# Ledger of designs, part 32: peptides against a protein of PDB entry 7Q4I

Target 1, 281 residues: chain A of PDB entry 7Q4I
Amino acid sequence: HENSTIAERLYSEVRVLCWIMTNPSNHQKKARHVKRTWGKRCNKLIFMSSAKDDELDAVALPVGEGRNNLWGKTKEAYKYIYEHHINDADWFLKADDDTYTIVENMRYMLYPYSPETPVYFGCKFKPYVKQGYMSGGAGYVLSREAVRRFVVEALPNPKLCKSDNSGAEDVEIGKCLQNVNVLAGDSRDSNGRGRFFPFVPEHHLIPSHTDKKFWYWQYIFYKTDEGLDCCSDNAISFHYVSPNQMYVLDYLIYHLRPYGIINTPDALPNKLAVGELMPEI

## One batch from the design tools (peptide; aimed at target 1 R67 F199 Y240)

Design b2_p17_4_s4 (made by RFdiffusion4, then SolubleMPNN; from b2_p17_4, 10 letters changed)
Fold by OpenDDE base, seed 1:
Structure b2_p17_4_s4 (fold): chain B 281 residues (1-281), chain A 17 residues (1-17)
Amino acid sequence: as target 1 above (281 residues)
Amino acid sequence: KEDEEFKKIMEELKKLF
């Protein structure tokens, strides 16, 4: 017997719309497996593409395909969400079609925050944006107010937000959000452990003699450790997860149970006022 | 409801334990 009472409460109180960045060539290969695994735990799931797919529930955005159009696709995705879905959720997650997300852990992180607070969360990187920006591959989540500010205040103003569709998607949205005073939140847990990861679990959990020249160590905003201390027990996302690995992760997280071990969840924190953030650790 | 492909994969994974 499983007791999901707290998870069910958070499902109702912390509503998440997940939009998945995909393309027509990946609808069957990748996106379908997101829909069949972690995406089913979102309150709303939408696939953002250049072609409609009624089986997937994919939206055809008015953009071309290719890496040079990812920023264009992100802008159009958030315009579409604001126009059609801004009241369907409190929080709006961007993920790739090879990102795996533990949505319950995201709801736990988001629970104290008001969706009217202009904030977003993810794996924070330090270059190019003063407050930092969130890694595109790890996925990032905007509050409802952050989406409003992005679409209504930032996107229409070329001085605040890049009008062309070129550039690194995650950097460009990070610049736009900073320019409209959307805060780059701290997604770390109470022990200072990360929750959003731009790589597979293996790359974070297994200490490697990684070359200190590896870009990640220069990009990460907060100091992180390697091994089991790298990652929160309530980790939210991993990137470069294959379709098969999504099913493995779904099995290991939601179906596999060590007999006789009962996890008691920590008490929920107090809710914050509008504009208030959790103290940095 | 779990997808049939997911159920099949889950059955295969359960054989590892």
Scores: peptide ipSAE 0.030, ipTM 0.585, DockQ to the pose 0.021
OpenDDE base, seeds 2, 3, 4, 5: peptide ipSAE 0.025, 0.023, 0.022, 0.022; ipTM 0.552, 0.579, 0.530, 0.525

Design b2_p17_5 (made by RFdiffusion4)
Pose (drawn by RFdiffusion4):
Structure b2_p17_5 (pose): chain A 281 residues (1-281), chain P 17 residues (1-17)
Amino acid sequence: as target 1 above (281 residues)
Amino acid sequence: SALDDFYAEEREKDLEA
């Protein structure tokens, strides 16, 4: 058994809308499994695709397929969410169909922040954007105010926001958000451990590639060696998670427990004023 | 080694998109 009263209270206090980038080839292979595992724990779940689907209730964006249209899908998805869902949630998560999210830990991290604070969170990378950009695969989450500025202020101005549908979706939204004074938040825990991860847990717990010009060690904004210390007890996301592994992570995280070891929750921080972030690590 | 190569190639493809 489990007492989930605290998480149920945060469910109503910190509404998270999750949108999943997918395509018709992945509707049954990947997107279904996201819906059956962590997707149902969001306040609202939306599958953004180029075609409709009964099972997912997928939204068909006016955007073609291919890696060259992922940026177009991101712009159209946030425009659609602003048009139809801006008051349906406080926080707006973008995730791939191979992202796994512990939604309860996302509500824990977001609790102190005002949805009117212009901020977004994720795994922070250094290149291409001065304040950093968030890994698309690890998932990134925008405040309601960040979504308003993106749709209302950045998309209509081609100098601030790339108008073509090509490019790295995460780098481009990082540029549009920096250009409209949306802050790149710090998602690490108070001990400095990461919460958002672009790889599976093994790859962070046992880093095989050893600072040998591998892109990850160059891209990471906050320097870390990772290893067995890499990851927070309240980590939020992993990526490159197969459809089968979605169910395994669900089992190991939510069901399997060592008898007599009770997780005691850390106290929630006090709410922050509009424009305020937590003290830096 | 093969897995690391795969991740590197997938990231390059994102940037070339």

Design b2_p17_5_s1 (made by RFdiffusion4, then SolubleMPNN; from b2_p17_5, 13 letters changed)
Fold by OpenDDE base, seed 1:
Structure b2_p17_5_s1 (fold): chain B 281 residues (1-281), chain A 17 residues (1-17)
Amino acid sequence: as target 1 above (281 residues)
Amino acid sequence: SEFEKKIEEDFKARLNA
């Protein structure tokens, strides 16, 4: 028997709409596996595509396919969310169709924050954007107010937000959000460990897996270590997760239990006022 | 690996931003 009372409370109090970046060629190959695994734990799950798929719950955005259209898809996805779904959730997660997310851990991170606070979270990178920006692949989550500011204030103004559909999706949204005073939050846990990861667990957990010259070490906004100290016990996301690995992770996280070990969750933090952030660690 | 190539491609996409 499992006691999910706190998780159920957070499911109700910290409502998350997850939108998945995908394309028609990946509906069956990738996106359906998101739907069958971690995506089922979102309060609402939408697949943003260029073609409608009623079985998947995919939306056809008015954009072309290819990497050069990812920024266009992100803009149209958030426009669609704002028009149709802004009241369906408090928080709005972007993830890729090869991102795995532990939604309960995200709700725990988000719990103290007001959705009316203009903030977003993810794996923060330092280049190009003064406050930093969130890695697209690790997934990033906007507050309801952040979505409002992005769609209503940033997108209509070419001086604040790039009108063209070209560019790095995560950098461009990061620029736009900064220009409307949406804060790039700190997603680290109380021990300073990261929660959003732009690679698979293996790449973060195994020491010396990457060369010291690897771009990631220059891009990461906060200092991070390799090994077991790389990652929060309440980690939220990993990227480049294959469809098969999603089922493995789903089993390991939600089904596999070491007999006789009971984890008591930490107490929930106090809720912050609108505009307040947790102190940086 | 295929993963390393994808990571590199995603990185290159940011360099053009």
Scores: peptide ipSAE 0.388, ipTM 0.895, DockQ to the pose 0.467
OpenDDE base, seeds 2, 3, 4, 5: peptide ipSAE 0.368, 0.265, 0.244, 0.284; ipTM 0.890, 0.851, 0.845, 0.854

Design b2_p17_5_s2 (made by RFdiffusion4, then SolubleMPNN; from b2_p17_5, 13 letters changed)
Fold by OpenDDE base, seed 4:
Structure b2_p17_5_s2 (fold): chain B 281 residues (1-281), chain A 17 residues (1-17)
Amino acid sequence: as target 1 above (281 residues)
Amino acid sequence: SEVEKAIEEAFQALLDA
């Protein structure tokens, strides 16, 4: 039998609302599998769509579908969250309907931070935004204060936040957040290993050594390695995870156990003051 | 799938580290 006492504590103390970017065509194909796997470990799970689905708990946002509307959907999603759910959680995760997230590991990363600190985390990319921005596919998590600043301060001001719905959603939210002094945090573990990943585990864990010109190496904000050293033992997310792979990951992470190996969790770090970040690695 | 096998192998490698 498992001892989940610390996980239960963090579930209570580090409340996470997960909103899933989806569309009506993916409600059954993808989104429902998120709900049946890692999404059940969020304190609250909402699917942001263009059509309502009561079975899925999908919200119909006032936006059109298509790749050119992702930024519009992101803006409306956070507006909806701020209006209806800002007090339902401390942290607010955006993920795609093909993103897999180990929510317990995210809570561990977030534990020292105050939700009143204007900060967000994810896989940090360096282009376009001075402080960096978080990859959309890997998922990114905003503090409650970050959501407030985004919705109340940034969105209403066209000088701070793009008013039209075009552009890369992750870049655009990154610009908006920077403009209201929301900090792009460092999600790496104490060993400097990443936690949010914009690809499947296979692509990160298995060295390809084939294409050093791959755009990813130019986009990553922090230096990273391939192979086993690529990824934290407490990794948080992977992208391009198929529905079948979500169930496999759920089994491997939460059910499969090597008999006789007991992992003792590391001690929780000290909590930070409001506005304070973890020391840089 | 190849991906599933790779994930399994990767997890095993992590456990062995």
Scores: peptide ipSAE 0.022, ipTM 0.542, DockQ to the pose 0.031
OpenDDE base, seeds 1, 2, 3, 5: peptide ipSAE 0.022, 0.041, 0.056, 0.040; ipTM 0.581, 0.684, 0.705, 0.699; seeds 1, 2, 3, 5 fail the geometry check

Design b2_p17_5_s3 (made by RFdiffusion4, then SolubleMPNN; from b2_p17_5, 11 letters changed)
Fold by OpenDDE base, seed 4:
Structure b2_p17_5_s3 (fold): chain B 281 residues (1-281), chain A 17 residues (1-17)
Amino acid sequence: as target 1 above (281 residues)
Amino acid sequence: SEFEKKLQEAFEKLLKA
């Protein structure tokens, strides 16, 4: 008896292509479970690998495997997307094969923005890049214009974008995007709560006596609280989610309902002009 | 709320599995 009318509308109006960072050893172990859970809610789902897999819809990119090649894989992935899929979606999400994403919440966040606005969203970190950069593990989403600028303007210019495949993937794309005036957006909700998370829900929701010296607190761009106030009711992503946890999350979010509690969706915000961002919170 | 606490505890248990 669910009313999905608004979700269906956003599925049509806010088209998302999700590309998943994976490798051949993880096709069956991890990537398959993304496809069977949250990945099915993307308008288009592509797995970026070094080997083709027709069952998974995995693409063999011309890159090597290993952590030192993640930046190379990201560059080739977006080149592939631009060449073959730039008109198949409005927004382009990068996620890992152990990232879980609530795509409907992402569409809600993206709804007011034009795909022609050069902007990208994720969990914003403050080091290395003046405007900040988005955490790779939490996943990040580029507008169509951001993808165009990245592939056409940044990648061909070694002064704007690192030609070597080494380095931290999320930092390097952040530098490239800044250099072509793609804006690092604010993904927080109207209450200032985060939506993209570089850890599992447990690590964010549970007040841990984590050492204030934990690197995360030095990296986060916006001040965040621990506990229940850490996270938006419309959270978008979590990282380090095991295959089993993906199925649990799918059940909890999309099937399990508390009897007698009915939530009414908030009204959609007004659409922004091209180049316009939501006001700072 | 007590409900939020119970929910948090439930999530913790589920995510540890």
Scores: peptide ipSAE 0.022, ipTM 0.563, DockQ to the pose 0.036
OpenDDE base, seeds 1, 2, 3, 5: peptide ipSAE 0.018, 0.020, 0.027, 0.021; ipTM 0.551, 0.527, 0.580, 0.622; seed 3 fails the geometry check

Design b2_p17_5_s4 (made by RFdiffusion4, then SolubleMPNN; from b2_p17_5, 11 letters changed)
Fold by OpenDDE base, seed 1:
Structure b2_p17_5_s4 (fold): chain B 281 residues (1-281), chain A 17 residues (1-17)
Amino acid sequence: as target 1 above (281 residues)
Amino acid sequence: SEEEEKIEEDFKKLLEA
């Protein structure tokens, strides 16, 4: 028997709405597998698409299909969330239909923060945005206040937020959020290990002699070590996770247990005041 | 994002090298 008391507490106290970026061609191929795996651990799960799917709980956003519309979808997704769901959660996660998320680890990271703090978290990249921006594929999570500022203050102002639907989705939201003083938080654990990952676990865990010229090392905001020290024991997300790998990860993380090993969770940190952040490590 | 697609392609290229 598992003692889930702390996880249940966090499920109630740190409410997460997960919205999944998808398209009609991926509803059955990818998005359904998110719903059947990690998405079931969100307080609310919505699939943002160009077509409605009642079985999936997919919303048809007023956007065209194609890669050039990802920024358009993100804008419309957050408008939809703000209009219909802003009180359904405290935190609002964007993920792709090939992102895997350990929602309990995200709740643990978010626990000390007020949802009224204008902050967002993810895998922070340093280019293009002074404070950094969060990788789109690793997934990023906005506080309720960050969503409010994005939708109400940023989106209506072409000087603050790009009005067209072109551009890198993650960069563009990062610019918009910076322009309304939403802080790009530090998602690293107390040991300085990352929690949001733009690749599969294999690519982070296995020291590949990646050429130091690999763009990732130029993009990552915080210096990360290669190998086992790359990743928090409380890692939150991985990207490029196939539908089959989602079930494998779901089994490994939530079902497979080494007999006789009991992990005692660390004590929850003290809650921060509105506007306070954890100190950078 | 277009950057992430470029990321995936670049990462695949790195793993295949």
Scores: peptide ipSAE 0.029, ipTM 0.712, DockQ to the pose 0.128
OpenDDE base, seeds 2, 3, 4, 5: peptide ipSAE 0.024, 0.024, 0.023, 0.022; ipTM 0.583, 0.677, 0.634, 0.611; seeds 2, 3, 4 fail the geometry check

Design b2_p17_6 (made by RFdiffusion4)
Pose (drawn by RFdiffusion4):
Structure b2_p17_6 (pose): chain A 281 residues (1-281), chain P 17 residues (1-17)
Amino acid sequence: as target 1 above (281 residues)
Amino acid sequence: SIFEESQHEAELTDEEN
């Protein structure tokens, strides 16, 4: 048994819309398993694709397939969400079909922040954007105000926002958001442990690549060695998670527990004013 | 395998930018 009253209260207080980038080849192989595991825990779930699908109720974006059109799919998905869902949620998560998200921990992190604060959260990388950009695979989440500025202020101005559909989807949205005064939030916990992860848990708990010019140690905005200390008890996301591993993480996180060890929730911080972020770690 | 793939994606990102 579990008492989920606290999470149910946050479910209504912190509405999260989750959109999943997918393609027809992945509809049954990957996107289905996201819907059956963590996707159903979002306030609203949308599969963004280039083709329709009965099972997923997928939205067909006017965008071709291939890695060279991921940026186009991101722009069209946020335009579609602004057009049809801007008042349906407070927070707008982009995730791949190999991202795993603990949605309850996302609501915990987002609770103190105003949806009218122009901010987005994720795993923060240093290159290409002064304030940093968020890993596309770890997932990143925008405030309602961040979505408004992206669709209303950044997309219509080619100098602020790349008009071609090519490029690293996460770097480009990082540039458009910096260009419209959307803040790159700090998603670490109060102990400085990460919540958003671009790899599976093993790769962060046991870092095999050892600061040997591997891209990750150069890209990370906040310096850390990681290891057994890497990860928050309230971590939000992992990536490169196989369809089978979606169900395993669901089982180990939500079902399996050591008898007699009761997780006691940390108190929720007080709400913040518009434009305000939590004290820096 | 994940590390090789991710490294390749990082290189493509650097080339693009």

Design b2_p17_6_s1 (made by RFdiffusion4, then SolubleMPNN; from b2_p17_6, 10 letters changed)
Fold by OpenDDE base, seed 4:
Structure b2_p17_6_s1 (fold): chain B 281 residues (1-281), chain A 17 residues (1-17)
Amino acid sequence: as target 1 above (281 residues)
Amino acid sequence: SIYEKAEELAKKIDEEY
């Protein structure tokens, strides 16, 4: 008795390729659970690894393993996408193998934007990059034009993009994208609530006596509150989600319903022209 | 790194619950 007509429309009109950052040790432990849960709602799902896995649909990138190689893996992943898949989608999501994503909510956020607009979205952080950069753990999504600019204009130029594979991958891609005039978009909803989250739902929803000195409060680009006002009703992603929690979230979001409560979706916004962004909130 | 700090925080949260 579920009406998915609008979600099906957005699935066709807002095509998303999801690539998952993983490694061979996590193919069975983590990545397969992404494939069995939220990853099945992407238009295309690719796992970026150092080893091929035909069961998982994992690609062996020419990179080493370890945290010091995450930037190298990100560069090679987008090179691979540009070469093989640039026309398979309109938007290109990076997520970790412990990120959970509500893809329908991401399509809703992206709907008004042209994929030819040089823009990317995620949880925006303020340090290191003037316009900000998107948190790697929360996942971030590039338009087709943003991918083109990153791969064709930024990566070949050491002055625009770091050639070394070391460094924080989210900061480094943020620098490269800024240098080719890809805009760091605002992913907040109309109420100013965030949609991409670098932690589990519990951390954002429950006001913790976290010291105001906690690094996160210094890194967030937009002011956000803790508690019920922390998060959009159309939230997109959470990080540090265990494999078991992915199945729990899938059940809670897509299966569990309170009897007698019907929610009607908001009207879709007007389409923006190429290069236009939503007004600042 | 920011990731190390985030992982440490995630572990603390998991320990508290």
Scores: peptide ipSAE 0.015, ipTM 0.531, DockQ to the pose 0.104
OpenDDE base, seeds 1, 2, 3, 5: peptide ipSAE 0.009, 0.015, 0.013, 0.016; ipTM 0.480, 0.539, 0.475, 0.524; seeds 1, 2, 5 fail the geometry check

Design b2_p17_6_s2 (made by RFdiffusion4, then SolubleMPNN; from b2_p17_6, 14 letters changed)
Fold by OpenDDE base, seed 3:
Order: sequence, then structure tokens, then C-alpha cells
Structure b2_p17_6_s2 (fold): chain B 281 residues (1-281), chain A 17 residues (1-17)
Amino acid sequence: as target 1 above (281 residues)
Amino acid sequence: DVYKRAEEIAKEIDKEY
């Protein structure tokens, strides 16, 4: 009963490989629920782990487990993608096994951009990196050219990219990408509303849910509001989503409908030239 | 500092329970 013609077109024209950060202890607890919900809407879905799991389609990366190895996993994950999958997609999304993503909204955001433009998108934070960096939990998406520059130009050079596996994963990749002139894009919609979120919808939609002294308000690159104006109608991601909440979100977004309300999609924007970004808001 | 962020987030989440 739905017309998905535009979504099907974008599925073909804006190909997304999603890689999920996980570990063996979370294969059954978390990762499989990503596969059963939003992950099925990616063009390619890969779970990056330290152990192989054929049922999950998990890859065993040569890294240890623990929070101090997340940067190591990210480096090895993108090396693996570049070696085996660089031509299987146009865009390459990193997400955690508790990140929920509306892939259609991401394709809509990415549509005007060339995958040969060195750019990446996510929830931009301002500390540590001059141009900013993207929050790891909210998920971030690299263009094909950004992946190439990261793997081929940045990773082999200790002056450009940290060789040690320690550190904040999202900060370290942000530093590396800046050093090879990959641009930190603006993922906000035309109204200036965010699309990538490092927390669950409840934390963003409810005003004064968090203390104003909470670190998030000092980290966010673009000034944002709380409440219903916090988030784009075409929001892309949320973090700290439990396995049960993934199914709830799938139901609410793709199944539950208010009778008599028909959504009309906005027209697609014009495509940009290689290296061109959308105007700043 | 990812550890500091995670701890602060965890505390905020726990306040909801």
C-alpha cells in the first residue's frame, strides 16, 4: 500500500555499506538485532569483531577487545573495507551495535554529494580537532574518497595518524581525516536541525532532560535546541538504543501510520560537483 | 576522553530509572 519508488531509486544510486562495531559477547545480545532491524536496509552490512560469526556475518579483526582497542578496530575495519569492499558502495557508515539508523534519510542527505568528494558526516563535535570530528556513538559516514585517503594516505604515516590503538576512536579518526584534507561536513537539514544523535530520541526530544552542565553542550559543534525542534524530520541516527527499542523504532518508523495522513517527499536537490559542499546554514 | 564521556552518560541514563 506504500509507494517506495524514490526510496528504491536512492537505494540503487546512493549505495551504503554499514559496518557495525561489536565484540563476541555482543553478537547474540546486540548485533543480531541490528541485523534484524535497520541493518537490513543497508546495501552491504558487515559486523566488525574479534571473532568470526558466520550466522551474523561478522569479521574477525586482528585486534583485542575492550574500550582501549576501539581505535584499533576502526583502523582495521576500514583497512578491511578498502581491501575487500571499496567498490561495493559509495558511502561507508560506522555504527555501534546499539546505534539505530534510518538509512533512507541518510541516502537523502548524501544524494547531492559525490562519493569522490573527500567528506564525512555525523554528529559534529568541536573539541580536539580544529574542523571538528564526528561522534562515534551517533555513527559517521565516509565517502569512498574519504576511505581511500584514510587507509592509503593517513594510516601508513604516523605523523598523520596515530599508530597506537589507544585513545578516543572518534577523535583519532577525526584527526587523521583532517590531516588528509577530508572535510567534516554539516549534516544539518535546511532548517538547521540535526540528523545524527549521540543519545536516544527521548534524551533529545525532552527539554531539560540533561543538566546544562552536561559535557554534550560543550562538545556539540553547532548550537542546537531541545524539544521537537531538536531533530530533523529526516533524522538519521540515535545511540544507546537497546535491542528491544530497535524493534520498537522499526515498528514506529516503518509500520505504524496515522490514518489519513500522507507524506509527500521533498524534491531531490541538485547534485554537487566533486569537492563541492552544500552552502552553510 | 571517551571514558569520562561514557561514565557521565551512564550516570544520566541511570537517573531515569
Scores: peptide ipSAE 0.024, ipTM 0.663, DockQ to the pose 0.093
OpenDDE base, seeds 1, 2, 4, 5: peptide ipSAE 0.024, 0.023, 0.020, 0.021; ipTM 0.655, 0.638, 0.646, 0.624; seed 4 fails the geometry check

Design b2_p17_6_s3 (made by RFdiffusion4, then SolubleMPNN; from b2_p17_6, 12 letters changed)
Fold by OpenDDE base, seed 1:
Structure b2_p17_6_s3 (fold): chain B 281 residues (1-281), chain A 17 residues (1-17)
Amino acid sequence: as target 1 above (281 residues)
Amino acid sequence: SVYEKAEEIAKEIDKEY
């Protein structure tokens, strides 16, 4: 027997729409496994594709296939969300079909924030965008106000958002959001540990003597330690997670329990006013 | 502690990879 009372409360109070970036070739290979694992814990789950799939709940966006269209797909995805689903959730998560997300931990992070605050969270990178941008692979979550600003204020203006579909998706949305004063939030926990991760847990947890020249260390906005101190106990996402690994993670996180160890959750923080952010650590 | 075990596991994995 599990006591999920707090998780149930957060499910109701911190509503998350998850949209998954996928393509028709990955509907069965990857996307369905998201739906069968962590995606079921979203308040709303939508797969954004180029082809409709009623079994998957995939939407056919008016975009071409290929990596060069990821930015185009992101723009159309958020346009679709704004048109059809803007009131279905408070927060709007983008994830890839190989991203694993612990949605409860995301709700915990988001709880104090107003969805009317123009903010978004993820794994913050420092290049290209002054305030930083969120790594596409780690997934990033926009407030309802951030989505509104993105779709209504930024997308229609080619000076604010790139009009063509080329470019790095995460960088382009980051530039666009900055241009409409959507804040790149700090997703770190109270101990300064990251919550969104652009790689598999293994790559973050294992202090591989990664060459300090590895691009990741130059891209991370906040300095993070290697090893167990890399990651919050309330980590939210990992990237490059295979379909099989999704089931393993789902089992390990939600089913496997060490007998006799009861984790008492920390008290929820006070809610912030509209426009207010948690202090940076 | 649980943390000590996690660190041990991490070290073991690091040795294998």
Scores: peptide ipSAE 0.009, ipTM 0.481, DockQ to the pose 0.027
OpenDDE base, seeds 2, 3, 4, 5: peptide ipSAE 0.015, 0.017, 0.019, 0.017; ipTM 0.564, 0.598, 0.594, 0.586; seeds 2, 3, 4, 5 fail the geometry check

Design b2_p17_6_s4 (made by RFdiffusion4, then SolubleMPNN; from b2_p17_6, 14 letters changed)
Fold by OpenDDE base, seed 1:
Structure b2_p17_6_s4 (fold): chain B 281 residues (1-281), chain A 17 residues (1-17)
Amino acid sequence: as target 1 above (281 residues)
Amino acid sequence: DVYKKAEEIAKEIDKEY
């Protein structure tokens, strides 16, 4: 039997609401597999769609479908969360229906931070937004205060947030959040390794898998290495994970164990006060 | 102080923008 005492503690102390970006055509194809794998480890799991699905626990947002409406769906999703669920969690994760997330690792990263600190985390990109923005595909997590500021302060103001539903979803929310002084946090571990990844593990772990001219290397906010040093031992998310690979990852991460190797978790850091951030690495 | 205050960081970002 595994000793999950620390994980259970963090489950209680670092409450995460996960909302999954999906659409009706993907409810059965993709979203249900999120629910059956990593999504079950969220404190609350909601699928944001254009159609209700009681089996999936999907919400029908008042938005159209298509890539051009992703920003609209994100706005409505957070409005819905703020109205119905703002006190149900401390942190609010957006993920796609092909994002895989190790929620325990996210709780570990978030543990020292106050949910009343205006901050959000993810895979930080540098273009378009001065402080950077978080990659949509890798998933990003907002503090409760960040959600409040986004919904209450940013969204109602066209000068702060794009009013139409077009544009890159992750860039647009990044602009909005910056405009209300929600900080783009550093999600790297103490060794400077990333935790949120916009691609599958293979693309990050394999040296020279991508050309240095690949856009990703120009977009990443923090310099990162390829290979095993690319990724934290406490990595949080990967994108473009197929439904089948979600089950594989679940097995590898939560079931498969090398006999005789016991990992001792690092001690939890001290909690930060409201408004305090970890120093940049 | 080992930690940065969010408000201070936000102000710095605003100045650089």
Scores: peptide ipSAE 0.108, ipTM 0.674, DockQ to the pose 0.025
OpenDDE base, seeds 2, 3, 4, 5: peptide ipSAE 0.023, 0.023, 0.025, 0.022; ipTM 0.650, 0.656, 0.672, 0.633

Design b2_p17_7 (made by RFdiffusion4)
Pose (drawn by RFdiffusion4):
Structure b2_p17_7 (pose): chain A 281 residues (1-281), chain P 17 residues (1-17)
Amino acid sequence: as target 1 above (281 residues)
Amino acid sequence: YEDLIEEDFNEDMELLS
């Protein structure tokens, strides 16, 4: 048994809309499993694709397939969400079909922040954007105000926002958001442990690549060695998670528990004013 | 798994070039 009253209260107080980038080849192989595991825990779940599908109720964006059109799918998905869902949620998560998200921990992190604060959160990388950009695979989440500025202020101005549909989707949205004064939030916990992860848990708990010019150690905005200390007890996301591993993480996180060890929740911080972020770690 | 990460990274670098 579990008492989920606290999480149910946050469910209504911190509405999270989750959109999943997918394609027809992945509808049954990957996107289905996201819907059956963590996707149903979002306030609203949307599959963004290039084709329709009964099972997912997928939205067909006017965008071709291929890695060269991921940026186009991101722009069209946020335009669609602004057009049809801007008042349906406070927070707007982009995730791949191999992202796993603990949605309850996302509501915990977002609780103190105003949806009117122009901010987005994720795993923060240094290159190509002064304030940093968020890993597309770890998932990143925008405030309602961040979505408004992206669709209303950045997309119509080609100098602020790349008009072609090519490029690294996460780097491009990082540039458009910096160009419209959307803050790159700090998603680490109060102990400095990460919450958003671009790899599976083993790769962060046991870093095999050892600071040997591997791209991750160069890209990470906040320096860490990782290891057994890498990860928050309220981590939010992992990536490169197979469809089978979605169900395993669900079982180990939500079901399996050591008898007699009761997780006591840390108190919620007080709400912040518009434009305010938590004290820096 | 590590090979997949490296392949995907290289593909990302091509997009940034």

